Peptides against a protein of PDB entry 3C66. Designs and how they scored, part 58

Target 1, 189 residues: chain A of PDB entry 3C66
Amino acid sequence: KSWANLFEKNDFFFRYKFYLEITAYTRGSDEQHLKWSGLVESKVRLLVMKLEVLAGIKIAHPFTKPFESSYCCPTEDDYEMIQDKYGSHKTETALNALKLVTDENKEEESIKDAPKAYLSTMYIGLDFNIENKKEKVDIHIPCTEFVNLCRSFNEDYGDHKVFNLALRFVKGYDLPDEVFDENEKRPSK

## One batch from the design tools (peptide; aimed at target 1 C143 T144 A166)

Design b2_p30_4 (made by RFdiffusion4)
Pose (drawn by RFdiffusion4):
Structure b2_p30_4 (pose): chain A 189 residues (1-189), chain P 30 residues (1-30)
Amino acid sequence: as target 1 above (189 residues)
Amino acid sequence: SNEVLEKFSFNPEDLNEDNIFYRKHPLPAP
């Protein structure tokens, strides 16, 4: 074999059938999002611990990098549709109605200056100890405990017209395009 | 309010079940 093989990119978004995504939103400024997403990102490891001790959870595997994007966001209505539509491949297409900030256009006049909404998503891939027969698995408490941990007593993130946090349980074939690079086809049926 | 309060309860053997979406407004500072 060769050195090139050792350094082959991992296949995180193909190896699991289930993912938990944690999303921090900011309809505000760059630094408002830096602090906010920074706080949320600092707590994600705790969710891994809370999840992984559970009977039923075989593994809760965090990816090493948050997925970031921002859109020009004029109206409250837009910010809301971003929260609604972002996170699933079935629905993320509706985001095309808004202008996405890219490598090419981040420097343009009507974009550099426009109010923006910011997203920061972390992925925890899940694998399960499948109990007995096909049964429901409830991981609600550790998810809400994680949410309650996303707080600061010296910084108010209470204005939801600005700051928001969301979690999604998403099957592998339904992961957002952003997680697969230019090479990779996405998982199927 | 635009909070989405779905419970994280699902069947891992049922790949046709809908995804779970949960959103809760952050807690305010005291």

Design b2_p30_4_s1 (made by RFdiffusion4, then SolubleMPNN; from b2_p30_4, 10 letters changed)
Fold by OpenDDE base, seed 4:
Structure b2_p30_4_s1 (fold): chain B 189 residues (1-189), chain A 30 residues (1-30)
Amino acid sequence: as target 1 above (189 residues)
Amino acid sequence: SHDVLEKFVFNPLDDNEPEIYFRKSPLPAP
C-alpha cells in the first residue's frame, strides 16, 4: 500500500464520530460473492448522494475500498451469527468461534472445500448538522431505497440463505478491528 | 428470531441510543 493510501485510511477512521457500515454477505461461492458485492459497491455512491441531501447530514464521505473477510460457515446458524456479530467491536469477538479464512490457510483441505460466508464492507463517514439533543436524523428512506435497489437487481439476490445486506450505524470507538492497523490505537469515546 | 431493531431515526448526540441496524427487511410487496 502506498504511504498515501495508509494516511488516507488512518485519517478516515479517526476523522468522523459516526460511520455507516454497508456489508454484503454471501454464503456460497466466491463468484457469487464477487457479483453481489460488486453490485452493492457500485450503488454506494447513490446512497451517499441521497444521504448528503438530508438536512441533518452535513457530510457523507465514502471510504474508497471495501474490507474483505471470509469465514468457514458450516451451518445457517453460523451465517446468522456472523450477520449479528460482525461490524461492531463489542460483538466481533464472537466471530472467533469460526475459522477465519486467510491467504495462509485457504488451501488447507479442511478449509478449501468448506462452506464459506464472504463479507464485503463499505464505510461511510458521517458528520451531522445537529445542534441539540432534540434534533433527530431519519435515514430510513435512503437506506431502504438502497437495499431495494440492490436486492431487486437480480431475482437470485432475494435468496436470504445465500445473499444478505446489512446497514449498521457505528460510533468511531466501536468500529471493527479490521479498519485499524496493529499499531493504531482505537478512537476513544 | 433476533429482533432486528430496524431503527433509522436517531439522535447523533444521544450516547444511549441503540445502534441502528438494518437487516433482512422484506422487499416491499410490489
Scores: peptide ipSAE 0.054, ipTM 0.669, DockQ to the pose 0.490
OpenDDE base, seeds 1, 2, 3, 5: peptide ipSAE 0.035, 0.032, 0.033, 0.060; ipTM 0.613, 0.612, 0.598, 0.649; seed 5 fails the geometry check

Design b2_p30_4_s2 (made by RFdiffusion4, then SolubleMPNN; from b2_p30_4, 10 letters changed)
Fold by OpenDDE base, seed 2:
Structure b2_p30_4_s2 (fold): chain B 189 residues (1-189), chain A 30 residues (1-30)
Amino acid sequence: as target 1 above (189 residues)
Amino acid sequence: SHDILEKFVFNPEDLEEEEIYFRKSPLPAP
């Protein structure tokens, strides 16, 4: 199926009540992040396939484009904070304590050579089979397999000080602001 | 630092939208 042609961005983030967020984190170089995020993104299709075969999942629909962001990340504690707070509208405001890197500020002296945390986030829209199903649904299994697959690809990715993954189950109303345009109203609860 | 997995588990028979359970769990280092 060509998922790319099914929904516009705005349709996708309003289409489902539930989403799985897959975020690749890198505290290092942009080159390191490109390799890590590229690997993670390349494996998302395999996760989708594993999710789709679960009896409780009717649809697992990947969004085609990653969301990219980067922050000045001076300390390991900052990196842990980013990983803890990112991916939910409820908690993302904590990231305002860090300097977001933008095209406008990336050449500033205080930002250019500063340590960075890079984030690439993929989204999977989820539709569940609630009716006529008795089997327990546990997406932790395929998600764990996915993480293991990504980590096992290269020994360098075993360094959690540099490379991390987060897989988050998020309700549509709690999606990060980055997925919506300024003129779009966030889904209600 | 560690990988984060929000474990989502539900029983479809009892599942209301408000009854979706997930847990934040650190993944063990390989």
Scores: peptide ipSAE 0.112, ipTM 0.657, DockQ to the pose 0.291
OpenDDE base, seeds 1, 3, 4, 5: peptide ipSAE 0.067, 0.069, 0.051, 0.064; ipTM 0.609, 0.612, 0.591, 0.627; seeds 1, 5 fail the geometry check

Design b2_p30_4_s3 (made by RFdiffusion4, then SolubleMPNN; from b2_p30_4, 12 letters changed)
Fold by OpenDDE base, seed 3:
Structure b2_p30_4_s3 (fold): chain B 189 residues (1-189), chain A 30 residues (1-30)
Amino acid sequence: as target 1 above (189 residues)
Amino acid sequence: SHDILEKFVFNPLDDDEEEIYFRKSPLPAP
């Protein structure tokens, strides 16, 4: 039975105290983003496998679907701001300064022809097997290998003006609003 | 620019470590 059938989608973002967010960013065309995000998404399972074998990791559970968003991104500074502010509830309000592209507004002339930043985010729920409060888990190696694997796939992905990849460790109470339904309450501390 | 964290070392039992581990991919060395 595939991993997909066991967890009701509704509890994933409440089940874990910690999450690893993997975001593929593209400032370019939709086609460029589709290729880049598709590659990143295809490699997430390899990262999960490497996380699961770490002694301090009890469970690394990927969410099956990416979260997708796009913003009008007229400048490189805006693109840096998106990468800085996205992925945390504490900072995501800064993105309100940018125009979110929606199905309702995508055909507006000011949006249609505007430079865009595309985002695709994958989530991994983490449960830790730590006996002592002094124990630390180092996920640097598997995360670095994952980034290198994605970036080395095509030379075009070396262009950081267009393609970016970020990994963010986030607590459940600081997950972006996008992961919760309108009727769901954010986890408390 | 988010500094590439040299280590993604965290203590999951320490609730006070607000360390957001953000890694931007390094530019390939020339």
Scores: peptide ipSAE 0.031, ipTM 0.641, DockQ to the pose 0.535
OpenDDE base, seeds 1, 2, 4, 5: peptide ipSAE 0.040, 0.351, 0.070, 0.284; ipTM 0.644, 0.752, 0.645, 0.722; seeds 1, 2, 4, 5 fail the geometry check

Design b2_p30_4_s4 (made by RFdiffusion4, then SolubleMPNN; from b2_p30_4, 11 letters changed)
Fold by OpenDDE base, seed 5:
Order: C-alpha cells, then structure tokens, then sequence
Structure b2_p30_4_s4 (fold): chain B 189 residues (1-189), chain A 30 residues (1-30)
C-alpha cells in the first residue's frame, strides 16, 4: 500500500502526539525555492527510513504534501525572524508582522517585486516505544545526515543568506495553524 | 550555545515545552 493510501489528510495531524517538521527556506527567487524545496522533499523518505530503525521509534510516517507559504522579506533580520518563529503555534503569531503573500495579493505592486522568503514544510508523524521517563530517543544522527545530504547536493545551498533548512520536533498541540482546517479543533495537551 | 545533541536526545513523554530544532550546517558532531 502506498503511503498516500494510508493517511488521508483528515486525521494525520491528530493521529500522532509528536511530529518532526522539515522546513526548507529560500530568500530569493521562486525558481531557487522550487529547486531547493524539491531536493529536500526528495530526501525525506531517506530520513524516514533512518528514523524507523532507531531504538524507541515505533513509527515514522511522512505526510505526502508540503505546506507552502511565502512572506515579504525585505531584510535579513526578517528572514531570521521567520526561521525562528515559524513551525510552532506558540511563536507563529510573530509572523503576523510580515506580509503574507497570497494568490489574492501577489500581483499588488508593493508585493510583486518585493524580496520574498519562501517556505516549504514537510511533516513526519512519530510514535515511540518508550515505557518510562528514563529512556531517551536520540534523533540527532539521522537529522544531521539528512541536513548534510541536502546541503551538500549543490554548493549554492551552502549560502545561509539564501537557503536554509530546519528540523523541528513539535508536539501535536503545538503544530502550526496551517495544518488544521478552519473547522478542526487543535489537539489538546 | 546549547548543544544540538542535547536538544535531539530526549524523552518524548517529558513535559518539556522547549522547542527542539536545528538549522545550521555544518552541524556539530553528536
């Protein structure tokens, strides 16, 4: 059964208590972002395979579709702020200080030619085989290998002013609002 | 600077509200 047939969007973000978020950031052109995010997305399956074999991980399931967003990003400080605040419900409200690019506003003169930060976010649902609070799971190695694999693919991806890649471990109740439909209630603690 | 290793070595059942993430490359060796 293909992964696409196992998870309808409807319950993926409620099925797990824990998620690994993988966000590709690009402050540059849409073409640059398409290449960068496409590369990152193509490697997510390798990360999943590495996570699944770790002691203490029972399940690692990727959500098959990326979440796409873009912001007007006139400064490097704005780009740093996006990278710091995105990916958590606790902090995402800070992004309201930036202009979100939408299909409705993308042709406005103030937005069309403005510097932009593009974001593509992939989600991996995680289930753990941990019975006590003394056990630890270490995902550092597979995450590091994944980042290095993506960054080493092209020398241009070493430019942190343009291309960034973040991995964030998030609890289901702290997922960004973008993963829920307007009629869906956020998971409780 | 908090060691990235400490962030990604955790018990998921802990009520730690701190965000666990990294974005820099090269990443520190575990």
Amino acid sequence: as target 1 above (189 residues)
Amino acid sequence: SHDILEKFSFNPLDDNEEEIYFKKNPLPAP
Scores: peptide ipSAE 0.277, ipTM 0.745, DockQ to the pose 0.380
OpenDDE base, seeds 1, 2, 3, 4: peptide ipSAE 0.230, 0.259, 0.244, 0.251; ipTM 0.718, 0.733, 0.721, 0.732; seeds 2, 3, 4 fail the geometry check

Design b2_p30_5 (made by RFdiffusion4)
Pose (drawn by RFdiffusion4):
Structure b2_p30_5 (pose): chain A 189 residues (1-189), chain P 30 residues (1-30)
Amino acid sequence: as target 1 above (189 residues)
Amino acid sequence: DETFYIHSYMDGTIKIYNNETGELLETEES
């Protein structure tokens, strides 16, 4: 074999059938999002610990990089549809109605200056100890405990017209396009 | 099978949705 093989990109978004995504939103400024998403990101490892000790959870595998994007966001209505529609491949298409900030356009006049909404998503891939028969597995408490941990006593993130946090349980075939690069086809049926 | 969506408004309100249909399942206060 060759050195090129050792350095082959990992296949995180193909190896699991289930993913938990944690999303920090900011309809505000760049630094408001830096602090906010920074806080949330600092707590994600704790969710891994809380999840992984559970009977039923075989592994809770965090990816190493948050997925980031921002849209021009004029209205409260837009910010809300972003939260609603972002996260699933079935629905993320509705985001095309808003202008996405890219490598090319981040420098343009009508974009550099426009109010923006910011997203930061982390992925925890899940694998399961399948109990007995086809049963429901409840991981609600560790998810809400994680939410309650996303706080600061010296910084108010209470204005939800600005700051928001969301979690989604998304099957592999339904992961957002952003996680697969130009090479990779997405998982199927 | 079903999936879920948990939304925190960071004001103490947490809402839980069916991620496939968008149906509100529960509202919790913290």

Design b2_p30_5_s1 (made by RFdiffusion4, then SolubleMPNN; from b2_p30_5, 14 letters changed)
Fold by OpenDDE base, seed 2:
Structure b2_p30_5_s1 (fold): chain B 189 residues (1-189), chain A 30 residues (1-30)
Amino acid sequence: as target 1 above (189 residues)
Amino acid sequence: EKHFKIVDRMDGVIEIYDLETGELLETLYL
């Protein structure tokens, strides 16, 4: 039912207090990332279904499209930094130390052939049952199952130097800047 | 088939390890 009732961007990132971010990382080729991110994205529906049946979750709605970004990523340390800092407004400024690949700069000599980290992020809006405030939502179970599902799909995805997957629980006010338009006000705490 | 160990590090941090190698595979922020 969640996939049948998708929200537009302008409403989606303001509707929920909480979001689950699913980010597929690839330090490799664009082709590798397309396969990896495509797989992850294709399995999000299964995660949504598992989240929806949790007693503490009233609604789990996926956003319709992934957010794409890529950075020049010369070192493994840079790749680790991306994975650590991405996905939170509080920490994403650290990524400014890396060169963001854009349509304007992608053909520059220093960028075109540079090692890159690719990111594809899916978002799930979460509404919790307030009446069950006392019960901790065991969200880690379906999330872990999801990670296992994605990682186990192909043995190639076991190479963590290339392929990574992160799930981050974030508050609406801490969503990355990428989800908002320049003229949109970030949700308040 | 990979088997995983899940460790709750508290404060919403879950770490996933390869059960056989002990390698940290994923970190979930929940």
Scores: peptide ipSAE 0.030, ipTM 0.516, DockQ to the pose 0.063
OpenDDE base, seeds 1, 3, 4, 5: peptide ipSAE 0.026, 0.026, 0.022, 0.027; ipTM 0.504, 0.487, 0.517, 0.499; seed 1 fails the geometry check

Design b2_p30_5_s2 (made by RFdiffusion4, then SolubleMPNN; from b2_p30_5, 13 letters changed)
Fold by OpenDDE base, seed 2:
Structure b2_p30_5_s2 (fold): chain B 189 residues (1-189), chain A 30 residues (1-30)
Amino acid sequence: as target 1 above (189 residues)
Amino acid sequence: DSYLKIVDYMDGTIEVYDLETGELLETLKL
């Protein structure tokens, strides 16, 4: 059963109570990020396969489109802040302290040559087999294996000052704004 | 209760979530 037959893209971010966010971070060049994020994205299927076989996981569906963003990131502290605050609606407003790079502003002198942090985020919708039973769902092993797989692919990816990879478990109502269209109502708690 | 364990790779801890509410139950050091 193909993933395409299991969900519609338009309601993907409304379909699940929980999501796993996979974000590849790069503080460096666009080229570095393209390679890093491309690698991470290419391995998501492997993670999904490992998640699907867990007894407590009923469904693990990847949203195939990555979400891309970049920020002016002049300091390492800014980079840490991005990694800390991104991925949750509760905290993402903190990112407003940084300059979001857009197609409209990317050619501005203050932005064009500025250090940047690039973000690519993949989402996996999760449904659990917890009805009428107590289930212990442990995904840290497959997630760790996934991270290790990505990090070990190239020695350069071991440099945490440049390349980072985060997995976040998030509730549907706490998804970042980026996943919703302007006319869509955020899921409620 | 049903729970999910996941590693927070930012601080190297294991986070445990309640699968009914999605709330963080505890953070464990590795």
Scores: peptide ipSAE 0.462, ipTM 0.874, DockQ to the pose 0.166
OpenDDE base, seeds 1, 3, 4, 5: peptide ipSAE 0.461, 0.452, 0.458, 0.453; ipTM 0.876, 0.870, 0.875, 0.871

Design b2_p30_5_s3 (made by RFdiffusion4, then SolubleMPNN; from b2_p30_5, 13 letters changed)
Fold by OpenDDE base, seed 1:
Structure b2_p30_5_s3 (fold): chain B 189 residues (1-189), chain A 30 residues (1-30)
Amino acid sequence: as target 1 above (189 residues)
Amino acid sequence: EKYYKIVDYMDGKIEIYDLETGELLETLEL
């Protein structure tokens, strides 16, 4: 059982050509983010269920753990930039302009009291049925329903200045660096 | 060919991809 689980984790980001990224963003307190991201994460199973019943989807496989990161985010423009650039290898280098919060630097005075953007990202690997070439798969409906479900849970989550939720369709070769270990090579195009 | 649609909520776009190749085929505004 343990070996199977380890194997699944190790090759998850190599198994699929396509991934759906679900990122909960919070520009506010860690407590706010904990509630928001926790809610989003709790609803991922529902999204998976809706994806699985779509014609043309063979597999919708959620990764078990979220990826967590935080940035110093002094302005709303920075927050928009994070949301625009995060989640894609080709664009994530733009995030280098911001200060990444780490365990090593989080207690620094300039970081500790700075406004933060918190990110929690869940991944769903997608495999499609290619046998019927006449079929078109539209994941817009389940994704929209998911966003609405999360946003409507609390009125506070309607404040886009604080809380945001993005769903991004990403090819395996364009996954963010965070999903790969140091000894792993990203998939090729 | 088989295609799929994904919505980019941040940009307000619908993207259509080839499911086999992963090629972006079309971008539509919402």
Scores: peptide ipSAE 0.244, ipTM 0.769, DockQ to the pose 0.135
OpenDDE base, seeds 2, 3, 4, 5: peptide ipSAE 0.031, 0.046, 0.025, 0.138; ipTM 0.604, 0.596, 0.604, 0.716; seed 2 fails the geometry check

Design b2_p30_5_s4 (made by RFdiffusion4, then SolubleMPNN; from b2_p30_5, 11 letters changed)
Fold by OpenDDE base, seed 5:
Structure b2_p30_5_s4 (fold): chain B 189 residues (1-189), chain A 30 residues (1-30)
Amino acid sequence: as target 1 above (189 residues)
Amino acid sequence: ESHFKIVDYMDGTIKIYNLDTGELLETLKL
């Protein structure tokens, strides 16, 4: 590999037409989230393996790093809203109604001790076999199995008031803004 | 192609929706 290739900007979020987003949600402590998200992240490789063996999938490529965010989350309704709106460019603007926790504001008195929702998101780029367009690829099956695997790992993860997990199949043009740099143009339809 | 969203709801259910149509595809109870 040429030295030039080592300095090329990662094109992961432009390479695929479709992405699978895996988001671990926690409304609780940072410690709770670290355990939950760490578990989910550790199991992503199993999901990739299950996707790769599907006849309709040519490539399932995981992005190596999670995307981390947290919001002030005063109510259960806010937590539900986060889970509904996050993960799509089409809907993510609704999250502007909540206070995003940042390194700049995390020590503010109104934020420091506030209830928070934590989010960790993993991405898998997907390429489908064109020849199999006639075959319905039931990718929801391995995804559901993955959710069940994560939820069943610890009894505490059965508390949906605290721990949640979502998988979203998204087109490249509808990826959240967080995956792009300020100077990058979003993929077109 | 299966365009879908899986949502883990606060009531302990998982619902699978078609992302394009919004159609409910499956409901699972945990």
Scores: peptide ipSAE 0.094, ipTM 0.688, DockQ to the pose 0.575
OpenDDE base, seeds 1, 2, 3, 4: peptide ipSAE 0.026, 0.035, 0.036, 0.016; ipTM 0.535, 0.619, 0.639, 0.371; seed 3 fails the geometry check

Design b2_p30_6 (made by RFdiffusion4)
Pose (drawn by RFdiffusion4):
Structure b2_p30_6 (pose): chain A 189 residues (1-189), chain P 30 residues (1-30)
Amino acid sequence: as target 1 above (189 residues)
Amino acid sequence: SNTENKFMKATWENGEAVITGDKMEFLIES
């Protein structure tokens, strides 16, 4: 074999059938999002611990990098549809109605100056100890405990017209395009 | 598959978390 093989990119978004995504939203400024997403990102490892000790959870595998994007966001209505539509491949297409900030356009006049909404998503890939028969698996408490941990006593993130946090359980074939690079086809049926 | 996607959202009011959306409960096939 060769050195090039050792350094081959991982296949995180193909090896699991289930993913938990944690999303921090900011309809505000760049530094408002830096602090906010920074706080949420700092707690994600705790969710891994809370999840992984559970009977039923075989592994809770965090990816090493948050997925970031921002859109020009004029109206409250837009910010809300972003939260609604972002996260699933079935629905993320609706985001095309808004202008996405890219490598090319981040420097343009009507974009550099426009109010923006910011997204920061982390992925925890899940694998399961499948109990007996096909049964429901409840991981609600550790998810809400994680939410309650996303707080600061010296910084108010209470204005939801600005700051928001969301979690999604998303199957592998339904992951957002952003997680697969230019090379990779996405998982199927 | 019988397993569905779930969505949960959190906001804050008076220092307390307000949880909305789907409960994090999943049907897992054997």

Design b2_p30_6_s1 (made by RFdiffusion4, then SolubleMPNN; from b2_p30_6, 11 letters changed)
Fold by OpenDDE base, seed 3:
Structure b2_p30_6_s1 (fold): chain B 189 residues (1-189), chain A 30 residues (1-30)
Amino acid sequence: as target 1 above (189 residues)
Amino acid sequence: SETKERFMRATWENGEVVISGDKMVILLEK
């Protein structure tokens, strides 16, 4: 059975206390982003497999649907800001300074031909085996291996001005607004 | 919870992958 059938959207982002976010960034064309994000998405299952075998991780479940967003991104500083601020409710309000591209505005003259940053984000729900009051779980190696797999596949993605990749470990109540429907309340602390 | 957010980024430098940001070491507290 495909992982896509395991979880309904509504339950997934409330089921876990912790999430790992994988974001593929592209400051370029939509075609470039499609190729880059597709590659990253295709490797997420390998990261999950590496996480599942860690003693400190009880469950690592991917949400199979990527979240897509794009912003007008006229400068490299804007692109850096997007990478720094995206993916956490604590910082995502900074993105309001940029123009979000939507189906309603994408044909506007000021947006249609503007430089854009595209974002595709995959989510992994995490449940941990906590034996002690304080527990340390090192996922740095699996994350590094994942990054290397994505980047080593094709050197065409080596332009850091265009293609980037990030991983963010967040608490459920700090998930970005994009994962919740308008009628849903974000998890509490 | 004292568990902190962790964030890492990857880029290319001189044909090699360079990872920046946090070490992805999670400190969990009950």
Scores: peptide ipSAE 0.582, ipTM 0.920, DockQ to the pose 0.785
OpenDDE base, seeds 1, 2, 4, 5: peptide ipSAE 0.517, 0.033, 0.508, 0.389; ipTM 0.899, 0.629, 0.899, 0.860; seed 2 fails the geometry check

Design b2_p30_6_s2 (made by RFdiffusion4, then SolubleMPNN; from b2_p30_6, 11 letters changed)
Fold by OpenDDE base, seed 5:
Structure b2_p30_6_s2 (fold): chain B 189 residues (1-189), chain A 30 residues (1-30)
Amino acid sequence: as target 1 above (189 residues)
Amino acid sequence: DKTKNRFMKATWENGKVVISGDKMVILLEK
């Protein structure tokens, strides 16, 4: 099934109650991030395939494009904070303590030469088969396998001071602001 | 909906991937 044709950007983040976020982090050069994020992105399809075969999952559909962001990241603590707080609306306000790199400010001397953390985030919309009043769906194994696959590809990716990978299961109403246009209203609970 | 967010992070220890954070077990209620 060509996923690309099924989902217009406009309603993807409103179609599902649940999403899996996959974020590749790099505290280093843009080149390093390009390689790392590109690898992660190339493997997302394999994760989707593993999710789709689970009995409890009715649909697993990836959004086709990553969301890109970067922050001035002067310390390792800042890098840890980014990884902890990013990916949830309820926690993302903590990122306001850091300088977001934008096209407007990237040429400023204080930003241009600053250490940076780069983020690339892929989203998978999830629909579940709920047969019983309570259902338990274990996606830990496929997620772990995915992480291992990405991280084991090159020994350089073993440097956790530079390269990191996180997965976050989130409810639609708790998606980061980045996925919505300024004129769009966030889904309610 | 009592479903909670789940967060897992990968780190390296002695050349091995270590997963930290939540177990990615999703609890769903009607």
Scores: peptide ipSAE 0.299, ipTM 0.826, DockQ to the pose 0.822
OpenDDE base, seeds 1, 2, 3, 4: peptide ipSAE 0.030, 0.248, 0.594, 0.051; ipTM 0.632, 0.799, 0.927, 0.608; seed 3 fails the geometry check

Design b2_p30_6_s3 (made by RFdiffusion4, then SolubleMPNN; from b2_p30_6, 10 letters changed)
Fold by OpenDDE base, seed 3:
Structure b2_p30_6_s3 (fold): chain B 189 residues (1-189), chain A 30 residues (1-30)
Amino acid sequence: as target 1 above (189 residues)
Amino acid sequence: SETENRKMKATWEDGKVVISGDKMVILIEK
């Protein structure tokens, strides 16, 4: 398949058994989130490069389009819950307790002016070099370096009440629902 | 044992990046 086909949504989220999710969180304005998420997104390629050189990683392919979501987030506890539960199918059901902002409801009075948490999520498909039945792959260093790269240069993102970043390693069958179209069947275990 | 999901979180405290959560060490099964 051509390199161009790797960026087709439908194939990407079925191609790999494992994914790395990078989520930029903002509890603040849309403008704040745009700046923060844009910075994080701009660094994802550097993370990919660091992953690709690891002996245990055969392939690290980014899906270039971020997934955007936002929730009404009235409390700090809600924001912590979002950060805890988002990013896997198994846990994302907990977010049903919060109001998801959609194009259909964003103009509702109760939503329009409500405090919001914004999420931008980038995905990296991972293929591993598995010689034995079980292989241990340490990606902690590259992930840490990536985090430092995102945060170290700008004090504007120093408020943890507003800006956060998470990385999640997830099995393909446990990807969030957002990555699949309504007509697509979730990968089996 | 099935491959487990891992999650790390990055925050900012006292002008320093603080990383919490799981170490991103993955056990992959063929």
Scores: peptide ipSAE 0.543, ipTM 0.911, DockQ to the pose 0.798
OpenDDE base, seeds 1, 2, 4, 5: peptide ipSAE 0.529, 0.049, 0.080, 0.085; ipTM 0.906, 0.653, 0.666, 0.618; seeds 1, 2, 4, 5 fail the geometry check

Design b2_p30_7 (made by RFdiffusion4)
Pose (drawn by RFdiffusion4):
Structure b2_p30_7 (pose): chain A 189 residues (1-189), chain P 30 residues (1-30)
Amino acid sequence: as target 1 above (189 residues)
Amino acid sequence: FPLPNARIYNFEEDKWIEADSDEPFIIIPE
């Protein structure tokens, strides 16, 4: 074999059928999002610990990089549809109604100056100890405990017209396009 | 300061659940 093989990109978004995504939103400034998403990203490892000790959870595997994007966001209505529609491949298409900030357009006049909404998503891939028969698996408490941990006593993130946090349980075939690069076809049925 | 706003999406129930809700977060693995 060759050195090129050792350095082949990992296949994180193909090896699990289930993913938990944690999303920090900011309809505000760049630095408001830096602090906010920075706080949330700092707690994600704790969710891994809380999840992984559970009977039923075989592994809670965090990816190493947050997925980031921002959209021009004029109205409160837009910020809300972003939260609603972002996270699932079934629905992320609705985001095309808003202008996405890219490598090419981040420098343009009507974009550099426009108010923006910012997203930062981390992925925890899940695998399960499948109990007995097809049964429901409840991981609600560790998810809400994680939410309660996303706080600061010296910084108010209470204005939800600005700051928001969301979690999704998303099956592999339904992961957002952003996680698969130009090469990779997405998982199927 | 108050807790920030948060919610959880439940795939099996196809809905958003407020983080302070008593509703379980259901997952059914294959």

